# Designs tried in a protein design run: peptides against a protein of PDB entry 4DOW. Part 28

Target 1, 157 residues: chain A of PDB entry 4DOW
Amino acid sequence: TFSWVGRPLPNRKQFQQMYREICMKINDGSEIHIKVGQFVLIQGEDNKKPYVAKLIELFQNGAEVPPKKCARVQWFVRFLEIPVSKRHLLGRSPPAQEIFWYDCSDWDNKINVETIIGPVQVVALAPEEVIPVDQKSEETLFVKLSWNKKDFAPLPP

## One batch from the design tools (peptide; aimed at target 1 I111 T115)

Design b2_p20_5 (made by RFdiffusion4)
Pose (drawn by RFdiffusion4):
Structure b2_p20_5 (pose): chain A 157 residues (1-157), chain P 20 residues (1-20)
Amino acid sequence: as target 1 above (157 residues)
Amino acid sequence: EDEEQFEHLKEEREKLAEYD
């Protein structure tokens, strides 16, 4: 379950209150803070890996009744979310830890916070950097490229 | 096939905004 942390950010959109941070309680019993700018795993279909997204906004949406806690995200896509016909355009076999900045506006970017599984560490690498492959049996995901429905391209600014 | 995959993923993501 989720609760807002502290005061809302200076108002921007009508019927919405924006927050920098959201508190998430687990059945391990502890509390974890997830901030705008951090990344989350978002529950998708039961037979697939979670979606990955960067939190770009956290908000209480008064336009829904009863009101809900929501997030706007920048999507990332996994390699399997890229059309099979387009996968060769990458020119290599990406590791499971590599993900792609999704640079397209076609998919809506609003989610209910209850779809959040939890925070995930996502790291930007230069194209020539190698993914560890280190230890921690890492839970970290790495991003080198964006995908725009047409081609793989550099990470935007 | 690429278009069907894209629409499917889009619909799945739209469900996240409606999740209760």

Design b2_p20_5_s3 (made by RFdiffusion4, then SolubleMPNN; from b2_p20_5, 9 letters changed)
Fold by OpenDDE base, seed 4:
Structure b2_p20_5_s3 (fold): chain B 157 residues (1-157), chain A 20 residues (1-20)
Amino acid sequence: as target 1 above (157 residues)
Amino acid sequence: SDKELEEELKKEIEKLATYE
């Protein structure tokens, strides 16, 4: 169950009400508050692996009946999702915890909030920084570079 | 519970991190 937290933000879009925060209720009654700017896991299609995304906007789409709680996200991609023929462009074998900023607009970045599995920790590192591998790293993902379907590049500012 | 959610999220992250 998802519910908005706080008042809607000023918005010029006719059929959209924007919010800063959404509340996700767990079955035991506990609540998790997720804010714009945080990272989340998104349910994969069928039995596919989940996706990683950064929340850009939280909004209610009033053009739908009934209105839908939605989000706009920045997608991240796993190394194995990159075409085999282009993986060599990275020049190294990435650790399992590394993901890449997807710098393309061909993916639909609008999601329904009900597809959110939960929050996840994503840490941005400089290209020269080493990704730590320990027990805690099992719960943390790391991003150093972006992928634009052509090449890898430093993260956008 | 928070622990159950954490474990679930951990499992999901492990799925993401699996290259095989």
Scores: peptide ipSAE 0.192, ipTM 0.758, DockQ to the pose 0.031
OpenDDE base, seeds 1, 2, 3, 5: peptide ipSAE 0.175, 0.202, 0.046, 0.174; ipTM 0.751, 0.767, 0.613, 0.768; seed 2 fails the geometry check

Design b2_p20_5_s4 (made by RFdiffusion4, then SolubleMPNN; from b2_p20_5, 9 letters changed)
Fold by OpenDDE base, seed 2:
Structure b2_p20_5_s4 (fold): chain B 157 residues (1-157), chain A 20 residues (1-20)
Amino acid sequence: as target 1 above (157 residues)
Amino acid sequence: SDKELEEKLKKEIEKLATYE
């Protein structure tokens, strides 16, 4: 169950109410708050591996009946999601914990909040920084570069 | 925090952190 936290933010978009924070209620009654700017795991299809996304906007789409709680996201891709023929362009074998900023518009950036599994930690690193791979970093994902379906590039600001 | 959710998230992250 998802519910909005706080009052809607001022916006010029008709039929849309924007929010800064959403509350995710879990089975045991506990609650987790997720804010714009945080990273989340999104459900994959057919028990596929989850997707990683950064929340850009949280909004209720009043044009739908009934109104739908939605989010706009910035997608990230895993190395294994990159075509085999293009992986060599990275010039190195990345650790499994590395993800890439997806710099394309061919993916739908709108999701239903019901697809959110939960929050995840994503750390941006400079290219020269080493990705720590130890037990205490197992639950952390790291991003250094972007991927635009053609090549890898420095991470956008 | 919810232990069940934490375990679920851990499992999902582990899926991401593997080449399997």
Scores: peptide ipSAE 0.375, ipTM 0.857, DockQ to the pose 0.031
OpenDDE base, seeds 1, 3, 4, 5: peptide ipSAE 0.369, 0.204, 0.373, 0.373; ipTM 0.855, 0.680, 0.856, 0.856; seed 1 fails the geometry check

Design b2_p20_6 (made by RFdiffusion4)
Pose (drawn by RFdiffusion4):
Structure b2_p20_6 (pose): chain A 157 residues (1-157), chain P 20 residues (1-20)
Amino acid sequence: as target 1 above (157 residues)
Amino acid sequence: SNPREFLEEELKKNSIHLSF
């Protein structure tokens, strides 16, 4: 379950209250803070890996009744979310930990916070950097490229 | 098919969207 932390940010959109942070309680019993700018795993279909997204806004949406806690995200896509016909354009076999900045506006970017599984560490690497492949049996995901429905390209500014 | 459709359904679940 989720709760807002502290005061809302200075108002921007009508009928919405924005927050920098959200508190998430687990059945391990503890509390974890998830901030705008951090990454989350978002529950998708039961037979697939979670979506990955960067939190770009956290908000209480008064336009829904009853009101809901929501987030706007920048999507990432997994390699399997890229059309099979386009996968060769990468020119390599990406590891499972590599993900892609999704640079397209066609998919809506608003989610209910209840779809959040939890925070995930996502790291930007230069194209020539190798993915560890280190230890921690890492839960970290790495991003080198964006995908725009057409081609793989550099990470945007 | 929209791969994010499921999230949209969860967002709409047990709620009414208001227009202003």

Design b2_p20_6_s1 (made by RFdiffusion4, then SolubleMPNN; from b2_p20_6, 14 letters changed)
Fold by OpenDDE base, seed 1:
Structure b2_p20_6_s1 (fold): chain B 157 residues (1-157), chain A 20 residues (1-20)
Amino acid sequence: as target 1 above (157 residues)
Amino acid sequence: KDILEILKKKLLENVTVLEF
């Protein structure tokens, strides 16, 4: 179950109520709050690992009947989501914890909040920095580069 | 059991977020 936290933020979008924070309640009664700016895991397709995204906006879409709780996101991609024919462009074998900033607009960046699995830690690194491989960092994802469907590049400013 | 619910429970046990 998802519920908005706090009052709607002032905005000029006619059919949208924007929020800073949303609350997730799971079956055991536990709750977790997720805020704009945090990174989340999104439910993947059959037998696929969850997608990774940064929350840009949280909003209720009043143009839909009934209104839907939505988020606008910046997508990241896992190495295995990149076409096999282009993976060699990275020039190295990345660790499983590495993700890439998806620098394309061909993916719908609007999601239903019910597809959110939960928050995840994402850390930006310089290209020369080593991705830590310790037990405490196993659940942390790391981003060094962007992917624009043609090549890898330094992260956008 | 719903796999999504299982994953949510696991995340709630250890949640840390670093933003950039």
Scores: peptide ipSAE 0.064, ipTM 0.658, DockQ to the pose 0.032
OpenDDE base, seeds 2, 3, 4, 5: peptide ipSAE 0.044, 0.046, 0.044, 0.037; ipTM 0.615, 0.621, 0.618, 0.613

Design b2_p20_6_s3 (made by RFdiffusion4, then SolubleMPNN; from b2_p20_6, 12 letters changed)
Fold by OpenDDE base, seed 1:
Structure b2_p20_6_s3 (fold): chain B 157 residues (1-157), chain A 20 residues (1-20)
Amino acid sequence: as target 1 above (157 residues)
Amino acid sequence: KNPLEILKKKLLENVTVLSY
């Protein structure tokens, strides 16, 4: 169950009510608050692993009937989501914790909040920084590079 | 341990985020 937290933010879009925070309630009754700017896991398709995304906007789309709770996101990609023919461009075998900033606009960046599995921690690193693999940091994902469907590149500002 | 951190860890384990 998803519920808005707080009052709608000032917005010029007629059919959209924007929010800063949403509450996710899970089976055991626990509640998790997710805010704009945080990273989340999005339900994968079929047997695919969850997608990783950064929340840019939280909004209710009043143009739909009934209104839908939505989010706009910045997508990240897992290494295995990169085409096989292009993976060699990385020049290394990434650890499982590494993800890549998706620097393309061909993916719809609007999602239904019901697809959110939960929050996840993502940390940006410089290329020379080592990704920790100890148990203490196993819940954290790391990003060093972007992927634009042609090559890997330094992270955008 | 923080209950929220425990929940997040279990969440990640359940969805096999850290494995290929």
Scores: peptide ipSAE 0.052, ipTM 0.668, DockQ to the pose 0.024
OpenDDE base, seeds 2, 3, 4, 5: peptide ipSAE 0.045, 0.044, 0.048, 0.046; ipTM 0.660, 0.620, 0.663, 0.614

Design b2_p20_6_s4 (made by RFdiffusion4, then SolubleMPNN; from b2_p20_6, 14 letters changed)
Fold by OpenDDE base, seed 1:
Structure b2_p20_6_s4 (fold): chain B 157 residues (1-157), chain A 20 residues (1-20)
Amino acid sequence: as target 1 above (157 residues)
Amino acid sequence: KDILAILKEKLLENVTVLEF
């Protein structure tokens, strides 16, 4: 179950109500609040790891009937989501914890909040910084580079 | 339980978010 937290934010878009925070609750009573700016895991396809995204906006789309709870996101990609023919451009074998800022607009960045699995920790690192591989950091994802479908590049500011 | 539900439960119980 997903429910808005707080009052709608000031918004110029008449058919959208924007929010800062949403509450995710499951049937066992567990509950967590997710805010704009946080990173989340998004449901993947069959036999595929969840997608990683940063929440940019949370909004209810009033143009739909019934209104839909939505989010606008900045996508990240896992190494295995990059085409096989392009993976060599990285020049190294990344650890499983490494993700890449998706620097393209060809993906729909609007999602249904119901596809959110939960929050995830993402840390930006400089290229020379080593990704920790200890047990305490195994749940943390790390980003050093962007991917624009042509090549890898330093992270955008 | 489907895989999504299981993952949600794990995250709700154990995940901490550190942002940049």
Scores: peptide ipSAE 0.030, ipTM 0.619, DockQ to the pose 0.033
OpenDDE base, seeds 2, 3, 4, 5: peptide ipSAE 0.028, 0.029, 0.028, 0.028; ipTM 0.602, 0.608, 0.602, 0.589; seed 3 fails the geometry check

Design b2_p20_7_s1 (made by RFdiffusion4, then SolubleMPNN; its pose is not in this set)
Fold by OpenDDE base, seed 1:
Structure b2_p20_7_s1 (fold): chain B 157 residues (1-157), chain A 20 residues (1-20)
Amino acid sequence: as target 1 above (157 residues)
Amino acid sequence: SEKIKEDIKEMEEKFKKALE
């Protein structure tokens, strides 16, 4: 179950009510608050691993009947989501914790909040920085590069 | 949530195995 936290933010977008925070109720009865700017795991298709995304906007789409709780996201891509024929362009074998900023507009960046599994920690690193592999950081994902379907590149500023 | 963190950790371990 998902519910908005706080009142809608002032905006001029027709049929859209924006929020800064949403509450997710999980199976054990506990509640998790997720805010704009945080990173989340999104349910994958079929047997696919969860997608990784940064929340850009939280909004209720009033144009739909009934209104839908939605989010706009910046997508990240896992190495295994990159076409096999282009993985060699990285020039190295990435650790499991590495993800890539998806620098393309071909993916719909609007999601239903119901697809959110939960929050995840994502840390941006410089290319020369080493990704830690200790127990405390195993749940943390790291991003060094972007992927634009053609090649890898430095992260956007 | 500790459960979520554990799930994430498990998923990342599986991801590592898939890359090997």
Scores: peptide ipSAE 0.022, ipTM 0.505, DockQ to the pose 0.045
OpenDDE base, seeds 2, 3, 4, 5: peptide ipSAE 0.021, 0.022, 0.007, 0.026; ipTM 0.513, 0.555, 0.419, 0.537; seeds 2, 3, 5 fail the geometry check

Design b2_p20_7_s2 (made by RFdiffusion4, then SolubleMPNN; its pose is not in this set)
Fold by OpenDDE base, seed 3:
Structure b2_p20_7_s2 (fold): chain B 157 residues (1-157), chain A 20 residues (1-20)
Amino acid sequence: as target 1 above (157 residues)
Amino acid sequence: DEEIKKEIEELEKKFEEALK
């Protein structure tokens, strides 16, 4: 169950109400608050691993009937989501915790908030920094590079 | 998959305070 937290931001679009924060109620009845700028896991298809995304906007789409709670996201990709033929371009075997900034516009960056599984910690690292593989960091994802379907590159500023 | 969701929810509770 998802519900908006706080009042909507000043209206920029007639049929959209923007918010800074959303509340996610989980199975045990506890609540997790997720804000714009934070990272989330998005439900995958066919029991695949969840997608990783950064929340850019939270908004209610009033153009739909009934209105739907939506988000705009910046996508990240897991190494295994990259085509096999292109993986060699990384030049190394990344740890499982590494993800990549998806620098393409071919993916729809609008989602229904119902697809959000929950929050996740993502840490940006410099290329020379080592990704921790200890148990303490196992729950954390790390990003060093972007992927634009052609090659890997340093993270966008 | 509800089972996957449940597992992730348990994991995500660890980040709840940091994400508030």
Scores: peptide ipSAE 0.044, ipTM 0.646, DockQ to the pose 0.036
OpenDDE base, seeds 1, 2, 4, 5: peptide ipSAE 0.024, 0.026, 0.024, 0.027; ipTM 0.566, 0.585, 0.583, 0.574

Design b2_p20_7_s3 (made by RFdiffusion4, then SolubleMPNN; its pose is not in this set)
Fold by OpenDDE base, seed 4:
Structure b2_p20_7_s3 (fold): chain B 157 residues (1-157), chain A 20 residues (1-20)
Amino acid sequence: as target 1 above (157 residues)
Amino acid sequence: DKEIKELIKEMEEKFKEAQK
């Protein structure tokens, strides 16, 4: 179950109400709050691994009947999601924790919040920084570069 | 990739009820 937290934010979009935070409530009554700007795992389709995304907007889509709780996201990709023929362009074997900023617009960046599996920690690093391998970072994903389906590039600001 | 796989599995199991 998903519910909005707080009052809707002022916006000029006619058919949507924007929010800063959403609450995920599980069956045992536990609640997880997710805010704009946080990173989440999104349910994969067709038995695929979950996608990684950054929440850009949280909004209720009033154009749908009934209204749907939605999010606009910035997508990230895992190394293994990159076509095999292109992986060599990285020039190294990345750790499993590394993800890449997806710098393409071919993916729909609107999702239903019910596809959110949960929050995940993502840390941006400079290319020269080493990805830490310790207990503190074991559940943390790291991003250094972007991927635009053609090549890897420095992480955009 | 095993480490991430385990993390993903854990999160899926933990939060799947929130999607219902």
Scores: peptide ipSAE 0.051, ipTM 0.685, DockQ to the pose 0.038
OpenDDE base, seeds 1, 2, 3, 5: peptide ipSAE 0.041, 0.047, 0.037, 0.044; ipTM 0.667, 0.669, 0.656, 0.670; seed 3 fails the geometry check

Design b2_p20_7_s4 (made by RFdiffusion4, then SolubleMPNN; its pose is not in this set)
Fold by OpenDDE base, seed 2:
Structure b2_p20_7_s4 (fold): chain B 157 residues (1-157), chain A 20 residues (1-20)
Amino acid sequence: as target 1 above (157 residues)
Amino acid sequence: DEEVKKDIKELEEKFKKAME
């Protein structure tokens, strides 16, 4: 289950209440707090690999009946999500920990918070920086480049 | 909270396995 943390933020969006933080209750009763700006794993369809996203906004959509808890996100893509015919454009074989900033508008950037699996650590690196391969970094994802369905490019600011 | 940290680690490990 999901519940809002704190009071809604002032905004001019009709039927929307904005929040900075949401609480996720896990099966064992433990609670995980997730904030705007953090990265999360999103459930895929048909047991597909989870998606990676950065939370941009957390809001309740009051226009729906009943109201829905939603999030606006910045999507990331895994190398294996990129079409096989275009993977060669990277010019290298990335480690499994590398993800890419999705720089396209064809994906809906609004999600239901119920699709959130949990938080994940994502670190932005410069192209010349080496992705660590050790036990300490195995849980961390890294991003160096963006992908716009045509080519790879440097990360946006 | 150590319990929360453990849960996060478990989730991240599951994701790691899915990436392999």
Scores: peptide ipSAE 0.073, ipTM 0.689, DockQ to the pose 0.040
OpenDDE base, seeds 1, 3, 4, 5: peptide ipSAE 0.047, 0.060, 0.056, 0.030; ipTM 0.545, 0.678, 0.680, 0.616

Design b2_p20_8 (made by RFdiffusion4)
Pose (drawn by RFdiffusion4):
Structure b2_p20_8 (pose): chain A 157 residues (1-157), chain P 20 residues (1-20)
Amino acid sequence: as target 1 above (157 residues)
Amino acid sequence: SIDEEVEDSIEEKNREANES
């Protein structure tokens, strides 16, 4: 379950209250803070890996009744979310830990915070950097490129 | 398409969470 942490950010959008942070309680019993700018795993279909997204806004949406806690995200896509016909354009076989900045506005970016599984570490690498492949049997995901429905391209600014 | 399936999946899970 989720709760807001502290005061809302200075008001921007009507009927919404924005927060820098959200508190998530687990059945391990502890509390974890997830902040705007951090990444989350978002529950998709039961037979697939979670979606990955960067939190760009956290908000209480008064336009829904009853009101809900929501997030706007920047999507990332997994390699399997890229059309099979387009996968060769990458020119290599990406590891499972590699993901892609989704640079397109066609998919809506608003989610209910209850779809959040939890935070995930996502790291930007230069194209020539190798993915560890180091130990921790890592839970970290790495991003080198964006995908725009057409081609792989550099990470935006 | 894969893009439609992904979009539908995101919308379906959001709808389910909002109904809860």

Design b2_p20_8_s1 (made by RFdiffusion4, then SolubleMPNN; from b2_p20_8, 9 letters changed)
Fold by OpenDDE base, seed 1:
Structure b2_p20_8_s1 (fold): chain B 157 residues (1-157), chain A 20 residues (1-20)
Amino acid sequence: as target 1 above (157 residues)
Amino acid sequence: SIEEEVKASLEKKNAEALAK
C-alpha cells in the first residue's frame, strides 16, 4: 500500500498533483518513506534482477480514472541489459554491484509506484576508484559511467 | 539494431513499471 506524505507541491499541471514523499506499507505492517531524489528498486520480469532508478518526481495522475500514483524516474541499466555486441566497449568485467546511468531521453520514464520494491543506495565513483566487493547482497550499488545506447562515457555533471 | 535493442529494453522497463 502506498500513500502520499505531506501536502501537494505547487504545480501548474492541471491533472497532476506533485508530492515530495510517499509512504510504502509493507506486509508486516512496517512503513518505508521514499522521497524525490532517492534511488529505488523497481520490479521487473520474473526471475530477473530488479531495475534501478532515481526518483525525479512523485505525482498523482488525475487524468486517469481512477487516479494513479506515479513517478518519473531516471533509469540506470545493469551490465546484462547492455546489448551483447556492445559489452566489450566497457573493456572490463564489472562487478555485480556496478550499474550505469542511462543517458537517453527517449520517453517520459513514468512508472506506477506500485512497482517500487524499496529504496537502495547508489554511490557515484570516479573511474579510478575501486568498487568495494563484499559478500553482502545489493545493499549498495555503484555507478561510474553512463550508457547512451552507443558507448560508455563519464557520468554527466 | 543495437540501438533498437536498448530502446526496446527501456520500453520494456516502462511498460512493466506501468502494468501494475
Scores: peptide ipSAE 0.104, ipTM 0.702, DockQ to the pose 0.355
OpenDDE base, seeds 2, 3, 4, 5: peptide ipSAE 0.041, 0.047, 0.047, 0.046; ipTM 0.611, 0.616, 0.616, 0.620; seed 4 fails the geometry check

Design b2_p20_8_s2 (made by RFdiffusion4, then SolubleMPNN; from b2_p20_8, 10 letters changed)
Fold by OpenDDE base, seed 5:
Structure b2_p20_8_s2 (fold): chain B 157 residues (1-157), chain A 20 residues (1-20)
Amino acid sequence: as target 1 above (157 residues)
Amino acid sequence: SIEEEVKKSLEEANAKALAK
């Protein structure tokens, strides 16, 4: 179950009410609050790892009947989501914790909040920085590069 | 930069979590 937290933000967009925070209620009764700017895991296909995204906007779409709770996101991509024929362009074998900033507009960046699994920690690193391999860091994802369907590139400053 | 934005977002999220 998802519910808005707080009052709608001032905006002039027709049919949309924007919010800063949403509450996700889990089966055990606990609540997780997710805010704009945080990173989340999005439900993927069966037997596939969840997608990773940064929340850009939270909004209720009043154009739909009934109104839908939605989000706009910035996508990340996992190495294994990249076509096999292009993976060699990285020039190295990335650790499992590495993800890439998806620098392309071909993907729909609007999602239903119901597809959100939960929050996740994402840390940006310089290309020369080493990804920690400690057990406590296994839950953290790291981003060094962007992927634009053609090549990998350093994250812009 | 994207790198700085990611770092800032993480820091802000952590700060808010600690404040609660």
Scores: peptide ipSAE 0.027, ipTM 0.556, DockQ to the pose 0.028; fails the geometry check
OpenDDE base, seeds 1, 2, 3, 4: peptide ipSAE 0.027, 0.026, 0.026, 0.027; ipTM 0.549, 0.552, 0.558, 0.555; seeds 1, 2, 3, 4 fail the geometry check

Design b2_p20_8_s3 (made by RFdiffusion4, then SolubleMPNN; from b2_p20_8, 14 letters changed)
Fold by OpenDDE base, seed 4:
Structure b2_p20_8_s3 (fold): chain B 157 residues (1-157), chain A 20 residues (1-20)
Amino acid sequence: as target 1 above (157 residues)
Amino acid sequence: SIEDKVKADLEKANQKALAK
């Protein structure tokens, strides 16, 4: 179950109420608060790892009946989601913790909040920085580069 | 981790839903 936290933010969009924070109630009854700017795991396909995304907007879509709780996201892509024929362009074997900023517009960046599994920690690193691979850092994902379906590049400013 | 707990809870919920 998802519920808005706080009052809607002022905006001029007729069919949208924007929020800063949402609360997700998990199976044991505990609550997790997620804010705009945080990173989340999104439900994937069968036997696939969850998608990774950054929340850039939280809003209720009043144009739908009934109104839907939605989010706009910046997508990230896992190395194994990149076509096999293009993986060599990275020039190295990345650790499982590395993800890439998806620099394409072909993916719908609007999601239903019900697809959110939970929060995840994502840390941006410079290309020369080493990704920690110890057991304590296994829960953290790291991003160094963007992927635009053609090549890898430095992160957007 | 919190992430692991959330995923585990989701899986449990899905299994219960499928069992009904």
Scores: peptide ipSAE 0.028, ipTM 0.591, DockQ to the pose 0.050
OpenDDE base, seeds 1, 2, 3, 5: peptide ipSAE 0.027, 0.022, 0.028, 0.025; ipTM 0.608, 0.548, 0.611, 0.561

Design b2_p20_8_s4 (made by RFdiffusion4, then SolubleMPNN; from b2_p20_8, 10 letters changed)
Fold by OpenDDE base, seed 3:
Structure b2_p20_8_s4 (fold): chain B 157 residues (1-157), chain A 20 residues (1-20)
Amino acid sequence: as target 1 above (157 residues)
Amino acid sequence: SIEEEVKKSLEEQNAKALAK
């Protein structure tokens, strides 16, 4: 169950009510609050790891009946989501915890909040920094580079 | 930069977690 936290933000967009925070009620009855700017895991396809995204906007789409709770996101991409034919462009074998900033506009950036699994920690690293792979960091994802479907590049400024 | 933005976001998350 998902519910808005707080009052809608001032917004000029017709049929959209914007929010800063959403509450997720999980199976054990506990609540998780997620805010704009945080990173989340999004439900993936069967037998695939969840997608990773940064929440850019939380909004209710009033143009739909019933209204839908939605989010706009900045996508990340996992190495295994990159086409096999292009993976060699990285020039190295990344750890499983490495993700890449998706620098393309072809993906729909609008999601249903019901697809959110939960929050996740994402750490940005400089290219020369080593991604720590230990038990304590198993839940943390790391980003060094962007992916634009053509090549890997430094993170956008 | 995006790097700084991500770092800032992480710091904010950590600060909130420590405050709980």
Scores: peptide ipSAE 0.121, ipTM 0.678, DockQ to the pose 0.027
OpenDDE base, seeds 1, 2, 4, 5: peptide ipSAE 0.118, 0.024, 0.107, 0.024; ipTM 0.684, 0.569, 0.666, 0.574

## One batch from the design tools (peptide; aimed at target 1 W75 F76 D106)

Design b2_p21_1 (made by RFdiffusion4)
Pose (drawn by RFdiffusion4):
Structure b2_p21_1 (pose): chain A 157 residues (1-157), chain P 21 residues (1-21)
Amino acid sequence: as target 1 above (157 residues)
Amino acid sequence: EEEELKEEIEKLAEEAKEALA
């Protein structure tokens, strides 16, 4: 379950209250803070890996009744979310830990915070950097490129 | 609550399917 932490950010959008942070309680019993700018795993279909997204806004949406806690995200896509016909354009076999900045506005970016599984560490690497492959049997995901429905390209600014 | 979450998940999955096609 989720709760807001502290006061809302200075108001921007009508009928919405924005927050820098959200508190998530687990059945391990503890509390975890997830902030705008951090990444989350978002529950998709039961037979697939979670979506990955960067939190760009956290908000209480008064336009829904009853009101809901929501997030706007920048999506990332997994390699399997890229059309099979386009996968060769990468020119290599990406590891499962590699993900792609989704640079397209077609897919809506608003989610209910209840779809959040939890925070995930996502790291930007230069194209020539190698993914560890280190130990921690890492839960970290790495991003080198964006995908724009046409081609793989550099990470935006 | 579980039903509402399921609907949210189905909606998100459908939107992803359409957008990423």

